Peptides against a protein of PDB entry 3OGK. Designs and how they scored, part 22

Target 1, 307 residues: chain A of PDB entry 3OGK
Amino acid sequence: ATPDRLSRRFPNLRSLKLKGKPRAAMFNLIPENWGGYVTPWVTEISNNLRQLKSVHFRRMIVSDLDLDRLAKARADDLETLKLDKCSGFTTDGLLSIVTHCRKIKTLLMEESSFSEKDGKWLHELAQHNTSLEVLNFYMTEFAKISPKDLETIARNCRSLVSVKVGDFEILELVGFFKAAANLEEFCGGSLNEDIGMPEKYMNLVFPRKLCRLGLSYMGPNEMPILFPFAAQIRKLDLLYALLETEDHCTLIQKCPNLEVLETRNVIGDRGLEVLAQYCKQLKRLRIERGADEQGMEDEEGLVSQRG

## One batch from the design tools (peptide; aimed at target 1 R264 G290)

Design b1_p13_8_s2 (made by RFdiffusion4, then SolubleMPNN; from b1_p13_8, 7 letters changed)
Fold by OpenDDE base, seed 3:
Order: C-alpha cells, then structure tokens, then sequence
Structure b1_p13_8_s2 (fold): chain B 307 residues (1-307), chain A 13 residues (1-13)
C-alpha cells in the first residue's frame, strides 16, 4: 500500500516500521518511485498519522529535511525513532529530532551511515531529555560526541535501561556507569589492551542491574571484569570480542542464566558443548562468520554439524 | 581494532 492508503486504512496508527528492501509481498505497498526514500512516508505521517508515536526505518534513505519534518510534525508525541541501517542524513537531522522531540524514549541509529558535523545532538539530548529509556548508536562512528553528555543523560533519565554506543574508551564511561543506576543493557565501547597496565580495567564498576552486555574488543585479559556479575548475565554479544574458544568456554561456564548469545564461529564445537552444559536457559544463539576466521585453518574454531 | 569491527560488519551484510 502507498503511504496514502496506509493512513486511510489506519488513521490511528501508533507504530510504523518500514523496510527499504521490500519483500515481493510488500512491493504493492510502496509507490513505484519511492526509491527507498522515507520522504513520502514522512509527508504522510505529518499530514495524516497524528497518533503515530513510534517510527522505525530500516535500510531507508533519510535526509535531514525528512528528519526535520518528522520532528516538527510529531514533536513530543514521538516516543520512538529507529534509524536502522539508514543513510543520507547528518547530525543536523539528529539535532532536529532531539530538539523538537523532547520526550523521546527510544532513539536508535544502529549501523546507520551519516555525515557527522558536530556533537550538538547528543548535548541537546543531555540538556533537555528526561524520558529516554533506550539510546542506541551501536556500530556507528561518532567522533565529536562527548562521554560527558552520555553521563548527563544517565543522570537525568531515570528510566534509562539500554545504551549501545560506538567507540568510546570504556574508562571514559566510568561516570556514565555510575550515573546509570537502572541500566540493564550496555553494548559497545572500546577496550584497549595496555601491556604496561594489565589491571587497567579491573576496577570498572558496572550498573548493578546490568544483565545484557557486549563489550567491543574484550580480550581474555579484560574478560574477568565480568566474573563478579556473570551469574546475572542474560545476554552476551561477543561478536566483536577478542575471545578464543577456550575463553568462550571460561566465560560461558560462569553465565548459567544466559538466554541470548551472539558470537563468531570461534566458539567452536567445544564452546557449544560447554554452552549446552551450563546454559540451560538459552533461547537464542547467533553465530557469525568472522572475517578473521576465513584465513584461519584452525579446525577447532569452526562450528561443525555436530555442534 | 576499528578495522576489525568494520570487517565483521561487512561480513554480516
């Protein structure tokens, strides 16, 4: 259906999710010249979907103008915006969103590509938002945002439960973790090995309710920082961890309440055996092929049909 | 390390 048809059929729509690569069944729902642009949808939202509070664009082209129009049209009624693997916008568009949507609860830009002009959007969010529950710019490249703004957000947003970030040095997030008392999920950051300071991260204090975790570049030397609360971990994202098979086994054995595991093929059959033995509550397992594994003939790092 | 993450991201596409 065209945007116009959608609004006519569902004038009271509260949540909309659009995917840029439509399946054959969805082809008839999109104008012939939509080109993956959100523009016609934003126009329709602005004019006819007055109860819409949640918008999820996946693999769409989004311009700053689109974001600005959406922001102004929905204002404080917009609770959720997810720009999932989108492109075409700059941080100016994000600034417009956070400026006009002061009560936004979920803001996601995971794996989106954009032009970064400044860090004002995060600063504005920090200065004025108290409603945020989920912030996700995982696997993005922000170089001009401040971890201090993230800390401010944590302090001001009491309902903040999930935060996924890019390449912040994890030590720069100490203040954030201290402030984020209700945080349940954290992904991202950057653990940087320092041979001269092996205890660099050993004194990290995580939020007490943290149970979903994915630390980027976590190696075996850093892994012990999880051990004090490993029993409460329910979800692990080890996709970007630097753990070998044995390291996986060590960590998994300490996570008896694990429900979701995302990792690479390096877990191996042995890791899967350990997982089966110790993680009886496992609900979802995702194993990706690592780029580093394409060249490694290490048979132990491969998941076979037996696993 | 950033390169490694990018490689992994590309592999997932």
Amino acid sequence: as target 1 above (307 residues)
Amino acid sequence: MKEYRELLRKARE
Scores: peptide ipSAE 0.139, ipTM 0.837, DockQ to the pose 0.437
OpenDDE base, seeds 1, 2, 4, 5: peptide ipSAE 0.117, 0.109, 0.081, 0.084; ipTM 0.829, 0.828, 0.799, 0.801

Design b1_p13_8_s3 (made by RFdiffusion4, then SolubleMPNN; from b1_p13_8, 8 letters changed)
Fold by OpenDDE base, seed 5:
Structure b1_p13_8_s3 (fold): chain B 307 residues (1-307), chain A 13 residues (1-13)
Amino acid sequence: as target 1 above (307 residues)
Amino acid sequence: MKELREKLREARE
């Protein structure tokens, strides 16, 4: 469909989701007519979709100008913006969004590629937003944002329930976790093994309602930090955990209420057996082939047709 | 483990 046709057919549209080409195509010379640019859609939104409050761009090319136009056009009426695996923008575009859309509830940039100029966008969000429910920049590389701003967001946004971040050192997020009293989901961060401090993370306090979790680079030494609340875990993202088959078995058997598991092939047939035995509420299982299959000596870390 | 972490980090980039 074309933007103009959409507005004519659905003038009262409140939610729009657009999907572009696969991400791999975004790094090539993209023809102008491939349909991957959001510009014509943003123009249509600005002019004709006055009730639009939710925008989801997936695998689209998004410029700062596009974001600025969208921000100014929808302002506080914009409740959801998802830049899902998008590219072409900088943090200036994000700054425009959070500056003009002060009542945004969902802001997602998961797996998007962008140029980072500064951390002002997160600071601005922290200073002015009290409505945020979902913040997701999982699988992104922000080096200039402050964990203190994330803490401020948690303090000011009492409805904040889901936060997914990049490679923040988990210990830098202690203040955030303390402030995020209603947080149910957390993904990302970075657990860094310190041989000199094996219990570096043992005193980490998580939000009481946390039930969906994915800690990046969590190894067997860090895994016990989950044990106190493992029974309340409903979703685990272990894609970027550093757990072997036996570690999976250990953790899974402690999560009887697990509903969603995402992990790598390292779980193995044994892990799947344990999963079937202990996790009777399981609804979704995602197993990806990880790069670790080439490097891990765990011969049992393969899912066969028998698992 | 450290090497694997770096590999995973690189894969995420």
Scores: peptide ipSAE 0.040, ipTM 0.754, DockQ to the pose 0.183
OpenDDE base, seeds 1, 2, 3, 4: peptide ipSAE 0.028, 0.031, 0.036, 0.032; ipTM 0.716, 0.741, 0.757, 0.739; seed 1 fails the geometry check

Design b1_p13_8_s4 (made by RFdiffusion4, then SolubleMPNN; from b1_p13_8, 9 letters changed)
Fold by OpenDDE base, seed 4:
Structure b1_p13_8_s4 (fold): chain B 307 residues (1-307), chain A 13 residues (1-13)
Amino acid sequence: as target 1 above (307 residues)
Amino acid sequence: SKEYRERLRRARE
């Protein structure tokens, strides 16, 4: 429907989710009338949706001006903002959000495309927010934000339970993990190979309540860091791990309480058999066709029709 | 991005 019709019908709306067109279409010339721009919706939110506390834009075009208007209109009443696979904004827009919405609980930019001006938005968030529960910029390419700000957020936001990040070196997040005492979910980071120091991550200490996990670029040498708490893991994201079929089998056997698994077809039929044998509480399984399929040497690293 | 992570993963293999 149109923004004006929505506000007339539901003036007391508290949660709004808008979906745009598939991401592929966003790289071409986008007609102004396709409904992909959030501008008219932000205008309506500002004027007529005065009880709105949760906003979710998926695959939408979002400008800094849109974010600034939204931020000022909702201010501390805004509890959730999800920019899910959105584009068109810069970190200036994010700065406006965190500056004006100081009681925000959920902030998501997962898979969004943006122009990064600086890391001020995360710093501002760290300096003033104590309400944050979910922070998610998974699969983004921030290069100017500081792990120290993330640590500060963890220290100040005692209800922080889920954090998904880009390619922070995991060792730079030691302070963050120590501070994030209530963290239940972590995804992202970067595990980097060091042939001269294969055990560089073995002393990494994770939050005690951690049960949903996805470490990027985790290989078989790093995988053992999960073993001490593998029994409490309920969700694994292995989409960006560097595990072969046998590595999957090894890890899965140690996760009897696994409920959600996301991985690539490298798990193979063998991995699926092991999964069925050891993970009796599994609720959801996602298998992607990864790029690794192009050069697979092991026939077991393929999910067949049997599996 | 997903594409970026995939490229990096392949580069490490």
Scores: peptide ipSAE 0.099, ipTM 0.818, DockQ to the pose 0.163
OpenDDE base, seeds 1, 2, 3, 5: peptide ipSAE 0.048, 0.056, 0.065, 0.041; ipTM 0.784, 0.784, 0.794, 0.783; seed 2 fails the geometry check

## One batch from the design tools (peptide; aimed at target 1 R264 G290)

Design b1_p14_1 (made by RFdiffusion4)
Pose (drawn by RFdiffusion4):
Structure b1_p14_1 (pose): chain A 307 residues (1-307), chain P 14 residues (1-14)
Amino acid sequence: as target 1 above (307 residues)
Amino acid sequence: SLELTIGDREIVLP
């Protein structure tokens, strides 16, 4: 339908969610220029959806121009913006929204592709934003943003509950973790072990409510940092973990309250057996395919009728 | 009541 039709039928929308490209686009089957331009919708928002406080774009083309317009037109009213699997914008667009939308509660860019010119958008949040509840740039290449800015955000945003990040060294986020007192969910970061520091981590202060998490590149040697509070973990994202079938069993075994598990097929039939009796409350399970080129990651990394 | 999904995406790690 046209944006005109949407605003005529529902002039007082508070929340809008638009999807663009077909689902196939998540698997590199749809041309990049196929469509899903968000711009006519932003123009319609400017003129006729004057009550909109939340926008979620999914698999759509979003430009800097269209985010500059959205930020100016909705300003302090924009409580939530989700750029979900979108493309076509840059850090100029992010900066525009974080400077004009001073009360953003939830900002999300998961799996989006954009050009990174600088890191001022994150710094701008760190300097002025107090209201942020959820910040999410989970599956994203950011090389110019400072972990110091993220820590500062945690110090200023009492209601920060959920943060998902890129390839920050976990050790650089120690300050962030101490400051994020109310943090219930963390995903991302980078666990980089060096033989030089056998106990490079073991001294992580995780927020004492963290119960939904996934540490990227977590190996068997760093896995134990989860054991002190594994009884509390309700959601586990081992999708980007570097741990073998055996290690999965040992961790899954310690999470009796786990309700959501996402993992690669390395979990193996053996891992599913473990999951079968320790985690009776399990509600959602997703077994993504792993490295399927040179053996199934190990000789147990195949799930079957047994599992 | 379990929502099960198997083999949707491929994940390759170093």

Design b1_p14_1_s1 (made by RFdiffusion4, then SolubleMPNN; from b1_p14_1, 5 letters changed)
Fold by OpenDDE base, seed 2:
Structure b1_p14_1_s1 (fold): chain B 307 residues (1-307), chain A 14 residues (1-14)
Amino acid sequence: as target 1 above (307 residues)
Amino acid sequence: SLEVTFGERRVVLP
């Protein structure tokens, strides 16, 4: 499909999703003729797709100029921007988006590769947005953004229901969790083991409606923080949890209403058996391969044909 | 119905 053909066929298009080349090509020099650049699409959006409110770019090359053009063209009409596994932009591009699109409801840059210049984009979002419902920069590496801005967003955006972040220390997000009264989904953060303070996370209070959760680097010592509300958990992302097979079994038994589980091979056949036994509402199971996982050599830590 | 997906992506933990 070409941009011009799309606009001619669907001049009143409200939602656009574009998919680029496979992931393997994301870090390669991609020629312009591959169609992986969003530039021609942004041009078409700016000129001819005047009702477009949702844009999803997946595995596309996106420049700051592209984002700036998109932002200015759609302004407060843009409700959703998803930069899904995209590359080529910096935080300046993000700043342009949040500056001009002050009524954006969904902002996603999950697994995108970018150059971080500063944390101004998140600050600007915090200062001016009250419409945000979904914020997702999961599996990204922001070092210059402030957890305080995230808290401000939670305070100002009462419809905020899903937040996925990078490696914020979970204790720095206490204020965020307190403010995010309607939050249903949280992924990311960073749980850091402290041998001298094993209970450092035990007083962590989560939003009352939280039911979709993925805490990065959660180990067996931190896992009990979920137990008070485990029965209300509907989705677990354990891809980056530091749980062994037995830990999986323990947690799964406490989540009878689990509908979606994402984990690694470490769950093993034993974990799958427990899952089948206790999670009768399960609808989706995703199992990824783990590299250098402790226990992968254990018979229980492997998913076999039997499981 | 249960949808099961086995991913080929290797998850690297720090």
Scores: peptide ipSAE 0.386, ipTM 0.893, DockQ to the pose 0.631
OpenDDE base, seeds 1, 3, 4, 5: peptide ipSAE 0.072, 0.069, 0.022, 0.318; ipTM 0.592, 0.587, 0.517, 0.862

Design b1_p14_1_s2 (made by RFdiffusion4, then SolubleMPNN; from b1_p14_1, 5 letters changed)
Fold by OpenDDE base, seed 1:
Structure b1_p14_1_s2 (fold): chain B 307 residues (1-307), chain A 14 residues (1-14)
Amino acid sequence: as target 1 above (307 residues)
Amino acid sequence: DLEVEIGVRRIVLP
């Protein structure tokens, strides 16, 4: 369970996943003195795990120094870096990663907490990377990055298939969508309702292969933008959609090939009935609690275990 | 087989 033991046992390790909060069964096997910091692991990676190409840190403390060391140690051999719900770093650390790891294919910072200094990391990625397949900073707050860099990435990375972003105004991503010809998955963005312009988003052109989608703050007024390709949708992330029970029913009926649905309790028993009726390919259903749940006790927007 | 996951996370909407 220690870095040194791992490297000795598996010197040719290519993929490493570390979880800061171990399962109960493994809790006693992890030395407490490692404290959830990646530092000792990064040291070991740098020194002894010379074939490591995939690193996944989940719920770990990661410093800029850790990222810099990792970046320099693995360089173009690093194909995957996932900072999953991590904290402790800044965008300087990200800059180091993209500067030194020019052939990175997967870069994930989903739900990570960091200090944003500038948008240079995304710009650097846009200027030099042509290998990127997955970019994911979903549920993060980047305010200093440019949608134009995202567009450049899409243009230069022909294998780009999955992009999850924070709260970009979706209209600022028009160029990105046009460039991302092979994109299959998109999550995030920001749909902003305009009562004075109800069709604000109706002319959005999505990539032709798009089949996994989660548009943040999508309401019933914006939902129709999905209808032309709803039949090809395989995964929907509605966790941050502004859809009521009836809206869920409407959308679900149009997605007969849906395999994965992630939503809030607002789907209700009615929505689940519709889901069962129309989505025969469904493989996974995730339901989270919404902040709106407290107000819906007497409404259709509650999922109950029916006997 | 359908996998169902019921989470306890509170999703905060704007």
Scores: peptide ipSAE 0.386, ipTM 0.898, DockQ to the pose 0.585
OpenDDE base, seeds 2, 3, 4, 5: peptide ipSAE 0.374, 0.374, 0.381, 0.383; ipTM 0.894, 0.890, 0.896, 0.895

Design b1_p14_1_s3 (made by RFdiffusion4, then SolubleMPNN; from b1_p14_1, 5 letters changed)
Fold by OpenDDE base, seed 1:
Structure b1_p14_1_s3 (fold): chain B 307 residues (1-307), chain A 14 residues (1-14)
Amino acid sequence: as target 1 above (307 residues)
Amino acid sequence: ELEVEIGVRTIVLP
């Protein structure tokens, strides 16, 4: 498909999703014009797709110039931008997006690689946006953004329902959680174990509607913070949790309404048995093999055909 | 609402 063909066929297109080739195939294996760069598409969007409100780039190369052009072309009409596993941009590009697209509802850059220049993009978003519903920079590394800006976003965006972040210390997000009264989904953060202070996180207060959750580095000592609302949990992301097989069993038993589980092979056949027994509403199960599980041969730590 | 999903395989500029 070509950009010009798209615009001719669908001049009133509202939503566009572009999937690039797998990242490994995008570089050094395939000519540049055989896919990967969003530039031709952004040009076409800017010129001919005047009703486009949702853009999803997956595994694409996106430059700051591309983002700037897109931002200026769509402005407040842009409701959704997903930079899904993209690369090639910096935080300047993000700044352009949030500066010009003041009514953006969904901003995603999950698993994207970028150059971080500053935290201005999040600050700008906090200062001017009241429309945000979904913010997702899960599995990214931002060192220059402020949790205070995230709190401001939560306070100002009453429709904010899903937030996925990088490695913020979870205690720095206390203000955010208090402000995010309508939040249903949270992923990310960082739980940092302190052997000398096992109750470090016990007083965390989560939003009342929270039902989709993935806390990074959550271990068995932190897991009990979920127990008061475990019955309302519908989705768990345990990919970055530090739970062993028995910990999985413990948590799963407390989540009878679980619909989606994402975890690592450490759940084991035992965990899957418990899952089948207690989670009758399960709709989706994702199991990944983590690098830390390489060479593991224990039945308790591996999923076999029995599971 | 119309949504179009395109796998980018070849880009031919006009």
Scores: peptide ipSAE 0.043, ipTM 0.608, DockQ to the pose 0.028
OpenDDE base, seeds 2, 3, 4, 5: peptide ipSAE 0.037, 0.038, 0.031, 0.031; ipTM 0.587, 0.589, 0.559, 0.558

Design b1_p14_1_s4 (made by RFdiffusion4, then SolubleMPNN; from b1_p14_1, 5 letters changed)
Fold by OpenDDE base, seed 1:
Structure b1_p14_1_s4 (fold): chain B 307 residues (1-307), chain A 14 residues (1-14)
Amino acid sequence: as target 1 above (307 residues)
Amino acid sequence: ELEVVIGERTIVLP
C-alpha cells in the first residue's frame, strides 16, 4: 500500500495513525523514501486528505519541512498532532505547527528526540491558543521553554485536562497548577530532594480534579503531598518515582480507587499483594524493569510469579 | 481512526 492508495480509498479520512518500525530496524530494512519517513504521507495529506483533523506519527522520521507543510495544509482544522517517539525535527517545526494550527486540541511529543533551538513554540502556543485539551512532552528534554508560558496556557485553555511535561522544577509550576482549574492529569516535573528542607514541597496545591498523576523523582519524603487527595487518584505513573517497595505499599493503600498503575519492578510481590488487597478497581498494571534493579535477585523489591 | 503499519516493504492498511 502507498499514501496515494490511502487517499483514494479514504478521501474523507478524519484520523490517521502511522506506525513505523522500531528505530533499530528502520534504516536498514525500510526504503528511505517511504518506510520510516513521513514525507510522502504529509504530501498526500496536504494534497488529498482535506478532512484530516488528527495525525499520529509513531516511531517516524519527521522533518521541520514535513511539519511546516502539514501545518499550512491543515491549519486550524488540525485538532490533534502526536509525534510519538519521532525524530528528525527541531523546535522550528513545532513553532510552525502552533503558529498555523491555532485550534489544536492535542499536541504530543512524548519520547520524541529533537533539536531544541528556542522556546518560541511554547510561547506562541501560550499567546494564541485557547482550545488546548492535551499537552504532552513527557520524557523529553526542553531547557529553553518557560513555566510562565505553561501557566498562560492553563489560564487561557479552559478545556485543558491533561498536561505531561519534562523536568520542570515542580515549584516553578505553582502558578500553572493554580491556573489549571480543570486539570485531571499531570505527569512529569522534577522533585529535587533537599535533606535540609524536607518540607520543601508540602505546600504544593494541586488542581481539584487531579486524578491521574506521575511526579518524576518523587521520593518517600514528597509522597505525603498526595495523601490529601489520594482517594481520588485513578492513575499513577511511578516509573520515574524514587519509591521503594514499602513506599509503594504505603501509597497504594491510600489509593482505593486506583484503576491504572505504571511502576517498576521495585513494587515487588509485596506491593502487588497490597495492590490486590486495596485496589479493587484496578484495570491496568504495567511493570517495567529498571536498570537500577538489576542484580537484586534476592530482594523484596522484585516481582515473581507470586505477584 | 485509521492505523497504518509500515513494514519492511509493506504498508498494512485496514
Scores: peptide ipSAE 0.074, ipTM 0.625, DockQ to the pose 0.031
OpenDDE base, seeds 2, 3, 4, 5: peptide ipSAE 0.043, 0.027, 0.028, 0.046; ipTM 0.543, 0.576, 0.602, 0.562; seed 3 fails the geometry check

Design b1_p14_2 (made by RFdiffusion4)
Pose (drawn by RFdiffusion4):
Structure b1_p14_2 (pose): chain A 307 residues (1-307), chain P 14 residues (1-14)
Amino acid sequence: as target 1 above (307 residues)
Amino acid sequence: ERREELLEAMEKHH
């Protein structure tokens, strides 16, 4: 339907969610220029959806111009913006929204593709934003943003509950973790072990409410940092973990309250057996395919009728 | 090496 039709039928929308490209686009089957331009919708928002406080774009083309218009038109009223699997914008667009939308509660860019010119958008949040509840750039290449800015955000945003990040060294986020007192969910970061520091991590202060998490590139040697509070973990994202079938069993075994698990097929039939009696409350399970070229990651990394 | 392999597999799956 046309944007005109939407605003005529529902002039007082508070929240809008638009999907563009077919689901197939998540698997590199849809041309990049196929469509899903968000622009007519943002123009319609400017003129006729004057009550909108939350926008979620999914698999859509979003330009800097369009986000500059959205930021100016909705400003302090924009409580939530979700750029979900979108493309076509840059850090100029992010900066525009974080400077004009001073009261953003939730900002999300998971799996979006954009051009990164600088890191001022994150710094701008760190300097002025107090209201941020959820910040999410989970699956994203950011090389110019400072972990110091993220720590500062945690110090200023008392209601920060959920943060998902890119390839930050976990050790650089120690300050962030101490400051994020109310943090319930963390995903991302990078666990980079060097033989030089056998106990490079073991001294992580995780927020005492963290119960939904996934540490990227977590290996068997760093896995134990989760054991002190595994009884509390309700959601686990081992999708980007570097741990073998045996290690999965050991960790899953320690999470009796786990309700959501996402993982690669390395979990193996053996891992599913473990999951079968230790985690009776499990509600959602997703077993993504792993590295399927040179053996199934190990000789147990196949799930079957047994599992 | 393992990290590179995992990232390559994810790129190919998507």

Design b1_p14_2_s1 (made by RFdiffusion4, then SolubleMPNN; from b1_p14_2, 7 letters changed)
Fold by OpenDDE base, seed 5:
Structure b1_p14_2_s1 (fold): chain B 307 residues (1-307), chain A 14 residues (1-14)
Amino acid sequence: as target 1 above (307 residues)
Amino acid sequence: ERRERLEEAERRRR
């Protein structure tokens, strides 16, 4: 499909999703000139798609200039921007988006690769947005953004229901969790083991409506922080958890309302048996091969043909 | 990328 053909056929288009690079391709294996640039599409959006409120770019090359053009063209009419596994932009591009699109409801940059210049984009979002419902920069590396800005967003955006972040120390998000009273989904953060203070996370207070969760680097020592609300968990992301087979069994049996589980092969046949026994509402199961396959001495940590 | 983060997490806990 070409941009010009799209606008001619659908001048009143409100939502656009573009997919660039094939799923099987690692970022480094696809030539930059593969044609996955959003530039021609952004030009078309700016000129001819004046009712467009939702844009989703997946595995595309996006420049700061593209983001700036999009931001200025759509301004407060832009409700959703998803930069899903995109590359080529910096935080300056994000700053332009949040500066000009002050009524944005969904901002996603999950698994995108970018150059971080500063944390101004998140600060600007915190200062001016009250409409945000979904914020997702999961699997990204931001080092210059402030957890205080995330807290401010939570205070100001009463409809904020889903937040996925990078490797913030989870204790720095205490204020955020307190402010995010309507939050239903949280993924990311960083749980760091401290031998001198093993219980440092036990006093974490999560939002009361939290039911979709994925805490990064959660081990068996931190897992008990979920137990008070495990019965209300509907979606669990354990892809980045550091749980063994038995830990999975322990957690799963406490989550009878689990609908979606994402985990690694470490769950094993035993974990799958427990899952089948206790999670009767399960709708989706995703099992990935993880780094934990290297050195699993025990057959229990492997999903076999029986599982 | 996910694998690298897991490996990093494992390294942090060792």
Scores: peptide ipSAE 0.055, ipTM 0.809, DockQ to the pose 0.104
OpenDDE base, seeds 1, 2, 3, 4: peptide ipSAE 0.047, 0.048, 0.045, 0.050; ipTM 0.803, 0.802, 0.798, 0.804; seeds 1, 4 fail the geometry check

Design b1_p14_2_s2 (made by RFdiffusion4, then SolubleMPNN; from b1_p14_2, 8 letters changed)
Fold by OpenDDE base, seed 1:
Structure b1_p14_2_s2 (fold): chain B 307 residues (1-307), chain A 14 residues (1-14)
Amino acid sequence: as target 1 above (307 residues)
Amino acid sequence: KRRERLEEAEKRRR
């Protein structure tokens, strides 16, 4: 599809999802003509797609200029922006988006690569947005953003239901969790082992409606923090958890209402058996190959064709 | 990227 054809065929388009070529991004083989730049699409949006509310770019090159143009063109009409595995922009581009699109409901930068200049974009979002429902910068490397701004967002955005973050220390998010009364989904953070204080996370208070969860770097020592509400968990992301096969079994048996599980091969056939036994509502299972495949000599940590 | 983060996570715990 070409931008020009899209606007001619669908002048009243409300939602646009563009996917770049998957393989070209992985191998740095971006041929000049791969169509991975959003620029021509942003131009088309600005000129001809005046009803567009939702934009999803996946695996595309996005510049700050592109974001600025998009922001100014759509302003408060933009409800959803997803920069999914995109690259080429800086936090200045994000700042432009949140400055001009004050009624944005969904903002996603999951797995995007960018140059971080400052944390102003999140601060601006915190100061001016009350509409946010979904914030997702999962698997990103923001180092200059403040957990206090995240707390402010939670306080001001009553409809905030899903937040996925990078490597925030979970203890820094206590204020956020307290403020995010309607939060249903949380992914990310960082659970750090402390030999001197093994129980440092046991007093964490999660939002009461939390049912979709993925805590990064959660080990068996931290896993018990989920047990009080494990029965209400519907989605579990264990891709970045540090759980062994037995830990998976322990957790899964406590989640009878689990609908979606994402994990690594470490779950093993045993974990899959336990999953089948206890999780009768399971709808989706994703198993990825983990780094742990090379280190676990134990046959139990591998999913076979039997599982 | 995901594998790298897991490896990094494992390193941080150690």
Scores: peptide ipSAE 0.097, ipTM 0.833, DockQ to the pose 0.102
OpenDDE base, seeds 2, 3, 4, 5: peptide ipSAE 0.072, 0.078, 0.049, 0.046; ipTM 0.819, 0.823, 0.806, 0.797; seed 4 fails the geometry check

